# Designs tried in a protein design run: peptides against a protein of PDB entry 1EMU. Part 69

Target 1, 132 residues: chain A of PDB entry 1EMU
Amino acid sequence: PPYLKWAESLHSLLDDQDGISLFRTFLKQEGCADLLDFWFACTGFRKLEPCDSNEEKRLKLARAIYRKYILDNNGIVSRQTKPATKSFIKGCIMKQLIDPAMFDQAQTEIQATMEENTYPSFLKSDIYLEYT

## One batch from the design tools (peptide; made by RFdiffusion4, then SolubleMPNN)

Design b2_p19_8_s2 (from b2_p19_8, 10 letters changed)
Fold by OpenDDE base, seed 1:
Structure b2_p19_8_s2 (fold): chain B 132 residues (1-132), chain A 19 residues (1-19)
Amino acid sequence: as target 1 above (132 residues)
Amino acid sequence: SALDKTSEEIIEKLLKEEE
């Protein structure tokens, strides 16, 4: 069953609607749902291929991601990303150099945080165990 | 996929908040 695959791979968990729902519920209880939302935001942003018709949209979206998750010094995403990574993102925003991969390093760091902490904890949580 | 759908939903919410 799918819940067994969730225990084998974070990617499997995040590619399942039920898995996403349960994991997000768990993260909200832990006060760190922003980790997951940021991860999905980065994924969605990277999917938008640059073109004349979506240039303004991509810039607005990049700014939104930056302001919501990176600029907030008290946020968990900001605390779990390297200073150099955040500085790079800020530079891209200020220079309006909006490359599809500009959040890749930040996403990698947040994914590592989930892999090392919240994901293992989720697999030991009542939410997951009661589902199985 | 669920992953793609969720990504799109998050993007839409972020853009809406900027309006």
Scores: peptide ipSAE 0.787, ipTM 0.965, DockQ to the pose 0.899
Fold by OpenDDE base, seed 4:
Structure b2_p19_8_s2 (fold): chain B 132 residues (1-132), chain A 19 residues (1-19)
Amino acid sequence: as target 1 above (132 residues)
Amino acid sequence: SALDKTSEEIIEKLLKEEE
């Protein structure tokens, strides 16, 4: 069953609608749902190919991601990303250099946080165990 | 995929919040 694959990799969990729903519910209870939302935001952003028709949309989206997750020093995403990573993102936005990969390092750092802490905890949670 | 769908939904929500 799919829930067994969820325990094998975070990617398998995040590629399943039920897995996403349960994991997000768990993260909300832990006060860290922003980790997952930011991860998905980065994924969605990177998929937008740079072109004349997407330029304004991509800049707007990059600013939205930055303001919501990076700029707030008290936010969990900000606390779990390196200062140099946040500075790089800020620089890209200020210079309007919106490369599809501009959030890649931040996404990597947030993914590592989930892999090392919240994902293992989820697999031991009542939410997951009751589903199995 | 569920991953792609969720990514798109998050992006759309972020863009709406900027309106």
Scores: peptide ipSAE 0.789, ipTM 0.964, DockQ to the pose 0.954
Fold by OpenDDE base, seed 2:
Structure b2_p19_8_s2 (fold): chain B 132 residues (1-132), chain A 19 residues (1-19)
Amino acid sequence: as target 1 above (132 residues)
Amino acid sequence: SALDKTSEEIIEKLLKEEE
């Protein structure tokens, strides 16, 4: 069953609708749902191909991600990303150099945070265990 | 995939918040 694959890798969990829902619920209870939302935002952003017709949309989205998750010093994403990573993103926004990969390092760091803490905790949670 | 769909939903929400 899919829930067994969820325990094998975070990627498997995030590739399943039920897995996403349960994990997000767990993260909300832990006050860190922004980790997952940011991760998905980065994924969605990277998929947008740079072209003349998408330039404004991509810039707006990049700004939105930056303002919501990076600029907020009290946010969990900001606390779990390195200063150099945040500085790089800020630089991209200020210079309006919106490369599809501009959030890759931040996404990697947030993924590592989930892998090390919230993901293992989720697998021990009542939410997951009751589902199995 | 669920991953793709969720990614799309999140970015759409973010864009709406910027309006």
Scores: peptide ipSAE 0.789, ipTM 0.965, DockQ to the pose 0.900
Fold by OpenDDE base, seed 5:
Structure b2_p19_8_s2 (fold): chain B 132 residues (1-132), chain A 19 residues (1-19)
Amino acid sequence: as target 1 above (132 residues)
Amino acid sequence: SALDKTSEEIIEKLLKEEE
């Protein structure tokens, strides 16, 4: 069953609607749902291929991600990303150099945070165990 | 996929908040 795959990899969990729902609920209870939302935002952003018609949209989206998750020093995403990573993103925004991969390092760092902390905790949570 | 759908939803929410 799918819940067994969820325990084998975070990717399997995040590619399942029920898995996403349960994990997000867990993260909200832990006060760190922004980790997952940021991860999905980065994924969505990277999928938008640069072209003339997408330039404004991509810039707006990059600014939105930056302002919501990176610029907020009190946010969990900001606390779990390295200063150099945040500075790089800021530089891209200021220079309006919006490369599809500009959030890759930040996403990697946030994914590592989830892999090392919240994801294992989720697998031990009542939410997951009661589902199985 | 669920991953793609969720990503798109998050993107749309972020863009809406920028308005």
Scores: peptide ipSAE 0.786, ipTM 0.965, DockQ to the pose 0.900

Design b2_p19_8_s3 (from b2_p19_8, 5 letters changed)
Fold by OpenDDE base, seed 3:
Structure b2_p19_8_s3 (fold): chain B 132 residues (1-132), chain A 19 residues (1-19)
Amino acid sequence: as target 1 above (132 residues)
Amino acid sequence: SALDEESERVIEELLEEEE
């Protein structure tokens, strides 16, 4: 069953509608749902093809991600990303150099945070165990 | 996929907030 695959990899969990729902519920209880939303935002951003027609959209989205998750020094995402990573993102925004991969390092760091802490805890949670 | 759909949903929500 799918829930067994969720325990094998975080990617399997995040590629399942029920898995996403349960994990988000868990993260909300832990006060760190922004980790997941940021991760998905980065994924969605990277998939947007850079072209003339998408330039404004991509810039707006990059700014939105930056302001919501990176600029907020008290946010969980900001606290779990390296200063150099945040500075790089800020630089891209200020210079309007919006490369599809500009959030890759931040996403990697947030994914590591989830894999080291919240993901293992989720697999031990009542939410997951009751589902199985 | 579920991952693709969720990522798209999050992106659209962020764009709406930006506007």
Scores: peptide ipSAE 0.802, ipTM 0.964, DockQ to the pose 0.894
Fold by OpenDDE base, seed 2:
Structure b2_p19_8_s3 (fold): chain B 132 residues (1-132), chain A 19 residues (1-19)
Amino acid sequence: as target 1 above (132 residues)
Amino acid sequence: SALDEESERVIEELLEEEE
């Protein structure tokens, strides 16, 4: 069953509707749902191919991600990303150099945070265990 | 995939908040 794959990898969990829902519920209870939303935002952003028709949309989206998750010093995403990573993103926004990969390092760092903390805790949670 | 769909949903919500 799918829930067994969830325990094998975070990616498997995040590629399942039920897995996403349960993990999101768990993260909300832990006050760190922004980790997941940021991760998905980065994924969605990278999928947008740069072209003339997407330039405005990509810039708006990049700014939105930056303001919501990186600029907020009290946010969990900001606390779990390295200063150099945040500075790089800020530089991209200020210079309007919006490369599809500009959030890759931040996404990697947030993924590592989930892998090391919230994901293992989720697999031990009542939410997951009751589902199985 | 569920991953793709969720990523699109999150992106759209962010864009709506930006407007």
Scores: peptide ipSAE 0.802, ipTM 0.964, DockQ to the pose 0.901; fails the geometry check
Fold by OpenDDE base, seed 4:
Structure b2_p19_8_s3 (fold): chain B 132 residues (1-132), chain A 19 residues (1-19)
Amino acid sequence: as target 1 above (132 residues)
Amino acid sequence: SALDEESERVIEELLEEEE
């Protein structure tokens, strides 16, 4: 069943609608749902290929991601990303150099945070165990 | 995929918040 695949990898969990829903519920209870939203935001951003029609949209989105998750020093994403990574992102925003991969390092760091803490905790949670 | 759909949803929500 799908829930067994969820326990095998975070990617399997995040590639399942029910898995996403349950994991999000868990993260909200833990006060760290922004980790997941940021991860998905980075994924969605990277999918937007640079072109004339997407230039304004991509810049706006990059700024939105930066302001919501990186600039906020009290946010969990900001606290779980390295200063050099945040500085790089800031530089991209300031220079308006919006490369599709500009959030890749930050996404990697946030994914590592989930892999090391929230994801294992989720698999031990009542939310997941009651689902099984 | 569910992952792709959720990614798109999150992006759309972020863009709406900026408007």
Scores: peptide ipSAE 0.802, ipTM 0.964, DockQ to the pose 0.960
Fold by OpenDDE base, seed 5:
Structure b2_p19_8_s3 (fold): chain B 132 residues (1-132), chain A 19 residues (1-19)
Amino acid sequence: as target 1 above (132 residues)
Amino acid sequence: SALDEESERVIEELLEEEE
């Protein structure tokens, strides 16, 4: 069953609608749902290929991600990303150099946080265990 | 995929919040 695959890898969990829903619920209870939303935001952003027609959209989205998750020093994403990574992102925003991969390092760091902490905890949670 | 769909949903929500 799918829930067994969820325990095998975080990627399997995040590639399942039910898995995403349950994990999000768990993260909300832990006060760290922003980790997941940021991760998905980075994924979605990277998929937007640069072109003349979406330049404004991509810049707007990059700014939104930056302001919501990186600039907020009280946010969990900001606390779990390295200063150099945040500085790089800020630089991209200020220079309006919006490369599709500009959030890759931050996403990697947040993914590592989930892999090491929230994901293992989720697999031990009542939410997951009751689903199985 | 569910992953792709959720990614799309999240960025659309972010864009809506900025408007």
Scores: peptide ipSAE 0.803, ipTM 0.964, DockQ to the pose 0.956

Design b2_p19_8_s4 (from b2_p19_8, 7 letters changed)
Fold by OpenDDE base, seed 2:
Structure b2_p19_8_s4 (fold): chain B 132 residues (1-132), chain A 19 residues (1-19)
Amino acid sequence: as target 1 above (132 residues)
Amino acid sequence: SALDEESERIIEELLKEEE
């Protein structure tokens, strides 16, 4: 069953509707739901191929991600990303150099945080165990 | 995929908040 794959990899969990829902519920209880939303935001942003027709959209989205998750010093994402990573993103925003990969390092760091902390805890949670 | 759909949902919500 799919829930067994969830225990094998975080990616498998995040590629399942039920997995996403349960993990989000767990993260909300832990006050860390922004980790998941940021991860998905980065994924969605990278998928937008640069072209003349979506330049404004990509810039708006990059700014939105930056303001909501990186600039917020009290946010869990900001606390779990390295200063150099945040500075790089800020530089991209200020210079309007919006490369599809500009959030990759931040996403990697947030993914590592989930892999090392919230994901293992989720697999031990009542939410996951009751589902299985 | 569920991953693609969720990523699209999240970015759409972010864009709405920006407006």
Scores: peptide ipSAE 0.802, ipTM 0.966, DockQ to the pose 0.902; fails the geometry check
Fold by OpenDDE base, seed 5:
Structure b2_p19_8_s4 (fold): chain B 132 residues (1-132), chain A 19 residues (1-19)
Amino acid sequence: as target 1 above (132 residues)
Amino acid sequence: SALDEESERIIEELLKEEE
């Protein structure tokens, strides 16, 4: 069953609608749902290929991600990303150099945070265990 | 995929908040 695959890898969990829903519920209870939302935001952003027709959209989106998750010093995403990574993102925004991969390092760091902490905890949670 | 769909949903929500 799918829930067994969720325990095998975080990627399997995040590629399942029910898995996403349950994990999100768990993260909300832990006060760290922003980790997941940021991760998905980075994924979605990277999928937008640069072209003349979407430059404004991509810049707007990059700014939104930056303001919501990186600039907020009290946010969990900001606390779990390295200063150099945040500075790089800020630089991209200021220079309006919006490369599809500009959030890759931040996403990697947030993924590591989930892999090391929230994902293992989720697999031990009542939410997951009751689903199995 | 579910991953792609959720990514798109989050992006759309972020863009809505900017308007």
Scores: peptide ipSAE 0.802, ipTM 0.966, DockQ to the pose 0.956
Fold by OpenDDE base, seed 3:
Structure b2_p19_8_s4 (fold): chain B 132 residues (1-132), chain A 19 residues (1-19)
Amino acid sequence: as target 1 above (132 residues)
Amino acid sequence: SALDEESERIIEELLKEEE
C-alpha cells in the first residue's frame, strides 16, 4: 500500500495526495507547515520555463516566495536556511536575475530539514500510525 | 501527478497574493 512507500522515501510521500494531506496536517500541528509549502513553491517555480511571455510572472513569483518565506527572519524557512543561501536569493531578486534554479539550494536545505526532523517524526506520529 | 498538482496549486496561490 502507498503508506508503506511513504516510509521508504519522502519523495514518495510528497507524490501522493493523501500523503501530502496527512503530512501537512502534521506539520501544521508542529508549527512548521511552511517548510512543505516552500518546498512545493520551489518545485513549481523551477518548472516555469524562462521566456519573454513569462518573465514578469516569474519575477513576481520569485518575489512572492522571497517575501513570504525568506525575508521573514522569524519564519521557520528562514531559520532553516543558511545566511549565504538567503543572501544569494536576495541578490537574484535585487538584480532581477531570475534563474529557474535560484531556489534550488534553499529547497535542498529545507528538504534536509524535513528529512532529518519532521519526516521521521511524522512516521512516528499518531496521524500516520492511525492511517496505517 | 500529485506532486505536480500541489506545486502548481501553491504557485497559483502565491501569485494571487501578489495581485
Scores: peptide ipSAE 0.802, ipTM 0.966, DockQ to the pose 0.928
Fold by OpenDDE base, seed 4:
Structure b2_p19_8_s4 (fold): chain B 132 residues (1-132), chain A 19 residues (1-19)
Amino acid sequence: as target 1 above (132 residues)
Amino acid sequence: SALDEESERIIEELLKEEE
């Protein structure tokens, strides 16, 4: 069953609608749902290929991601990303140099946080175990 | 895929908040 695959990799969990729902519920209880939403935001952003027709859209989206997750020093995403990573992102926004990969390092750091902490805890949670 | 759909949903929500 799919829930067994969820325990094999975080990617399998995040590629399943039920898995996403359960994991988000768990993260909300832990006060760190922004980790997941930021991860998905980065994924969605990178999928947008730069072109003349979506330049403004990509800039707006980059700014939105920056303001919502990076700028707030009290936010969980900000606390779990390196200062140099946040500085790089800020620089891209200020210079309006919006490369599809500009959030890659931040996404990697947030993914590492989930892999090392929240994802393992989720697999031990009542939410996951009761689903199985 | 579910991953693609969720990423798109999050992007749309972020853009909506910017309006």
Scores: peptide ipSAE 0.801, ipTM 0.966, DockQ to the pose 0.888

## One batch from the design tools (peptide; made by RFdiffusion4, then SolubleMPNN)

Design b2_p20_1_s1 (from b2_p20_1, 13 letters changed)
Fold by OpenDDE base, seed 4:
Structure b2_p20_1_s1 (fold): chain B 132 residues (1-132), chain A 20 residues (1-20)
Amino acid sequence: as target 1 above (132 residues)
Amino acid sequence: MSPLELASQEVVEKLLKEEE
């Protein structure tokens, strides 16, 4: 069953609608749902191809991601990303150099945070165990 | 569209709406 695949990798969990829903519920209870939202935001941002039709949208989205998750020093995403990574993102925003990969390092760091902490905890949670 | 892709788009759309 799919829930067994969820325990094999975080990617398998995030590629399943029920998995995403349950994991999000768990993260909300833990006060760290922003980790998942940021991860999805980065994925969605990277998929937007740089072109004339996407220029304004990409810039707006990059700014939104930056303001919501990186700029706020009290946010969990900001606390779980390295200063150099945040500085790089800030530089991209200030220079308006909106490369599709500008959030890649931050996404990697947040993914590591989830894999090291929240994902293992989820697999031990009542939410997951009651589903199995 | 995969669930992962759908979730990504939903978050993006939400962020863009909040920005306006």
Scores: peptide ipSAE 0.795, ipTM 0.965, DockQ to the pose 0.941
Fold by OpenDDE base, seed 5:
Formats: structure tokens, sequence, C-alpha cells
Structure b2_p20_1_s1 (fold): chain B 132 residues (1-132), chain A 20 residues (1-20)
């Protein structure tokens, strides 16, 4: 069953509607749902191809991601990303150099945080265990 | 679209809406 695959990899968990739902619920209870939302935001942002018609949309989205997750010093995403990574993102925003990969490093760092902390905890949670 | 892609799109659309 799918829940067994969820225990094998975070990617398998995030590629399943039920998995996403349960994991998000767990993260909300832990006060760290922003980790997952940021990760999804980065994925969605990267999918937007740079072109004239998308330029304004991409810039707006980049600003939104930056302001909500990176600029907020009290946010868990900001606390779990390196200063150099945040500085790079800030630079891209200020220069309006919106490359599809501008959040890749931050996404990697947040993914590592989930892999090392919240994902293992989820697999030990009542939410997951009761589902099995 | 995969569940992952759908979730990503949902978050993006929410962020864009909040920015307006």
Amino acid sequence: as target 1 above (132 residues)
Amino acid sequence: MSPLELASQEVVEKLLKEEE
C-alpha cells in the first residue's frame, strides 16, 4: 500500500494526495507547515517558464515567496535557511533577476530540514501510525 | 497533473492571491 512507500522516501509521501494531506496536518500541529508550503512554492515557481507574458507573474510570485518565508525572521523557513542563501534571494529580488532556479538552494535546505526532522517524526506520529 | 504538481500549483495560486 502507498503508506509503505511513504516510509521509504519523502518524495513518495509528497507524490500522494493522502500523504500530502496527512503530512500537512502533522506539520500544522507542529507549527511548521511553512516548510512544506515553501517547498511546494519553490517547485511551482520553477515550473513557470520565463517569457514576456510570465515576467510580471514570476516577479510577483518571487516577491511573495521572499516576503512570506525568507524575509520573516521569526518564520521557520528563515531560521532553517543559511544567511548566504537568503542574501542571494534578496539580491535577485532587488535586481529583478528572477531565474527559475533562484530558490533551488533554499528549497534544498528546507528539504534537508524536513528529511532530518519533521519527516522522521511524522513516521512516528499517531497520524501516520493510525493510518497504517 | 500529479498530486505533487497540483499541491504546488495550489500554493502558488494562494501566494499570488495574497500578494494582490
Scores: peptide ipSAE 0.797, ipTM 0.965, DockQ to the pose 0.901
Fold by OpenDDE base, seed 3:
Structure b2_p20_1_s1 (fold): chain B 132 residues (1-132), chain A 20 residues (1-20)
Amino acid sequence: as target 1 above (132 residues)
Amino acid sequence: MSPLELASQEVVEKLLKEEE
């Protein structure tokens, strides 16, 4: 069953609608839902093609991601990303150099945070165990 | 569209809406 695959990898969990829902519920209870939302935002951003028709959209999205998750020093995403990573993102925003990969390092760091902490905790949670 | 891709799009659309 799918829930067994969820325990094999975080990617398997995030590629399942029920898995996403349960994990997000768990993260909300832990006050860490922004980790997942940021991760999805980065994924979605990277998929937007850098062309003339998407230029304004991509810039707006990059700014939104930056303001909501990176600029907020009290936010969980900001606390779990390295200063150099945040500075790089800030630089891209200020220079309006919006490369599809500009959030890759931050996404990697947030993924590592989930892999090391919230994902293992989820697999031990009542939410997951009751589902199985 | 995979569930992962759908979730990504939903978050993106939400962020863009909030940016307006």
Scores: peptide ipSAE 0.795, ipTM 0.965, DockQ to the pose 0.876; fails the geometry check
Fold by OpenDDE base, seed 2:
Parts: C-alpha cells; sequence; structure tokens
Structure b2_p20_1_s1 (fold): chain B 132 residues (1-132), chain A 20 residues (1-20)
C-alpha cells in the first residue's frame, strides 16, 4: 500500500495526494507547514519555462517566494536556510536575474530539514499511524 | 500531472494571487 512507500522516502510521500494532505496536517500542528509550501513553491517555480511570455510571471513569483519565505526573519524557512543561500536569492531578485534554478540550494536545505526532523517525526505521529 | 506537480502548481497559484 502507498503508506508503506511513504515510509521509504519523503519523495514518495510528497508524490501522493493523501500523503501530502496528512503530512501538511502534521506540519501545521508543528507550526512548520511553510517548509512544505516553500518546497512546493520552488518545484513549481523551476517548472516554469523561461520565455518572453512567462518573464513577468516568473519574476512576480520569485519575488513572492522571496518575500514570504526568505525575507521573513521570523519564518521557519528563513531560520533553516543558510545566510549565503538567502543572500544569493536576494541578489537574484535585486538584479532581476531569475534563473529557474535560483531556489535550488534553498530547496535542498529545506528538504534536508524535513528529512532530518519533521519527516521522521511524521512517521511516528498518530496521524500517520492511525492511517496505516 | 502527478500529485506532486499538482500540489506545486496549487502553491504557485496561491502565491501569485497573494501578490495581487
Amino acid sequence: as target 1 above (132 residues)
Amino acid sequence: MSPLELASQEVVEKLLKEEE
């Protein structure tokens, strides 16, 4: 069953509608749902192909991600990303150099945070165990 | 699209709406 795959990898969990829903619920209870939202935002951003018609949209989205998750010093995403990573993103925004991969390092760091902390905790949570 | 891709798209759309 799918829930067994969820325990094998975070990616399997995030590639399942029920998995996403349950994990999100858990993260909300832990006050760290922004980790997941940021991760999804980065994925979605990277999928937007650079072209003339998408340029404005991509810039707007990049700014939104930056302002919501990186610029907020009190946010969990900001706290779990390295200063150099945040500075790089800021530089991209200020210079309007919006490369599809500009959030990759930040996404990697947030993924590591989830892998090391919230994901293992989720697998021990009542939410997950009751589902199984 | 996969559930992961759909979730990503949903978050993106939400962020863009919040900027309006």
Scores: peptide ipSAE 0.796, ipTM 0.965, DockQ to the pose 0.945

Design b2_p20_1_s2 (from b2_p20_1, 7 letters changed)
Fold by OpenDDE base, seed 2:
Formats: C-alpha cells, structure tokens, sequence
Structure b2_p20_1_s2 (fold): chain B 132 residues (1-132), chain A 20 residues (1-20)
C-alpha cells in the first residue's frame, strides 16, 4: 500500500494526496506547516517557464514567496535557511532577476530540515500509525 | 498531473491570491 512507500521516501509521501494531507496535519500540530508550503511553492515556481506571458506572474510569485517565508525572521522557513541563502534571494528580488532556480538552495535546505526532523517524526506519529 | 504537481499549483495560486 502507498503508506509503506511513504516510509521509504519523503518524495513518495509528497507525491500522494493522502500523504500530503496527513503530513500537513502533522506539521500544523508541530507549528511548522510552512516548511511544506514553502517546498511546494518553490516547486511550483520553478515550473513556470520564463517568458513574456509569465513575467508578471513569476515576479509576483517570487515576491510573495520571499515576503511570506524568507523576509519574516519569525517564520520557521527563515529560521531554517542559511543567511547567505536568504541574502541571495533578497538580491534576486531587489534586482528583479527572477531565475527559475532562485529558490533551489532554500528548497534544498528546507527539504533537509524535513528529512532530518519532521519527516521521521511523522512516521512515528499517531497520525501516520493510525492510518496504517 | 501528479498529486505533487497539483499541490504545487494549489499553493502557488493561494500565494498569488494573497498578494491581490
């Protein structure tokens, strides 16, 4: 069953609607749901190809991600990303150099945070175990 | 689309709505 794959790979968990829902519920209880939302936001942003028709949308989205997750020092995403990474993103926003990969490093760092902490904890949680 | 892709799009759309 899919829940067994969830225990083998975070990617498998995040590629399953039920897995996403359960993991999100768990993260909300832990006060760190923003980790997941940021990760998905970065994925969605990178998918948008730079072209004339997407220019305004991509800029708005980049700013939204920056303001919500990077700029706010009280946020868990900001606390779990390196200063140099945040500085790079800020630079991109200020210079309006919106490369599809501008959030890649931040996403990697947040993914590592999940892999090392929240994901293992989720697999030991009542939420996951009750589902199995 | 995969669940991952769908969720990514959903989150993106929510962020864009918040900016409006």
Amino acid sequence: as target 1 above (132 residues)
Amino acid sequence: MSALEKESERVVEELLKEEE
Scores: peptide ipSAE 0.807, ipTM 0.965, DockQ to the pose 0.907
Fold by OpenDDE base, seed 3:
Structure b2_p20_1_s2 (fold): chain B 132 residues (1-132), chain A 20 residues (1-20)
Amino acid sequence: as target 1 above (132 residues)
Amino acid sequence: MSALEKESERVVEELLKEEE
């Protein structure tokens, strides 16, 4: 069943609608749902091709991601990303150099945070165990 | 589209709405 795949990899969990729903519920209880939303935002951003038709959209999206998750020093995403990573993103925003990979390092760091903490905790949670 | 792709698109659209 799919829930067994969720325990094998975070990617499998995040590629399942039920998995996403349960994991988000868990993260909300832990006060760290922003980790997941940021991860998905980065994934979606990277998929937007840099072209004339997407230029304004990509800039707006980059700004939105930056303001919501990176700029807020009290946010969990900001707390779980390295200063150099946040500074790089800020620089890209200020210079309007919106490379598809500009959030890759931040996404990697947030993924590592989930892999090391919230994802293992989820697999031990009542939410997951009662689902199995 | 996969669940992952759908969720990514959903989150992106929500963020863009907030920027308008």
Scores: peptide ipSAE 0.806, ipTM 0.964, DockQ to the pose 0.870
Fold by OpenDDE base, seed 4:
Structure b2_p20_1_s2 (fold): chain B 132 residues (1-132), chain A 20 residues (1-20)
Amino acid sequence: as target 1 above (132 residues)
Amino acid sequence: MSALEKESERVVEELLKEEE
């Protein structure tokens, strides 16, 4: 069953509608759901290829991600990303150099946080165990 | 689209709506 694959790979968990829902519920209880939303936001942003029709949308989205997750030093995403990574993102926003990969390093750092902390905890949670 | 792709798109759309 799919829940067994969830225990083998975070990617498998995040590629399943039920897995996403359960993991999000768990993260909300832990006060760190922003980790997951930021990760998905970065994935969605990278998918938008630069072109004339996407320029305004991409800039708007990049600014939204920056303001919501990076700019606030008290946010969980900001606390789990390195200062140099955040500074790079800020520079891209200020210079309006919106490369599809501009959030890649931040996404990697947040993914590492989930892999090492919240994901293992989820697999030991009542939410996951009751589903199995 | 996979569940992952669908969720990514949903999150993006929500962010864009919040900026309006």
Scores: peptide ipSAE 0.806, ipTM 0.965, DockQ to the pose 0.946
Fold by OpenDDE base, seed 5:
Structure b2_p20_1_s2 (fold): chain B 132 residues (1-132), chain A 20 residues (1-20)
Amino acid sequence: as target 1 above (132 residues)
Amino acid sequence: MSALEKESERVVEELLKEEE
């Protein structure tokens, strides 16, 4: 069943509608749902193909991601990303160099945070265990 | 689309709405 796959990999969990919902619920209780939203935001951003028609949208989205998650010093995403990573993102925003991969390093760092902390905790949570 | 793709799109759209 799908819930067994969720325990095998975070990717399997995040590629399942029920898995996403349960994990989000758990993260909200832990006050760190921003980790997941940021991860999905980065994924969605990277999928937007650079072109003239998408330029404004991509820049707007990049700024939104930056302001909400990176610039927020009290946010968990900011706390779990390295200063150099955040500085790079800031530079891209300021220079309006909006490469599809500009959030890749930050996403990797946040994914590592989830892999090491929240994901294992989720698998031990009442939310997950009662679902099984 | 996969669940992952759908959620990514949803989150993106939500962020863009907040910027309006």
Scores: peptide ipSAE 0.807, ipTM 0.965, DockQ to the pose 0.967

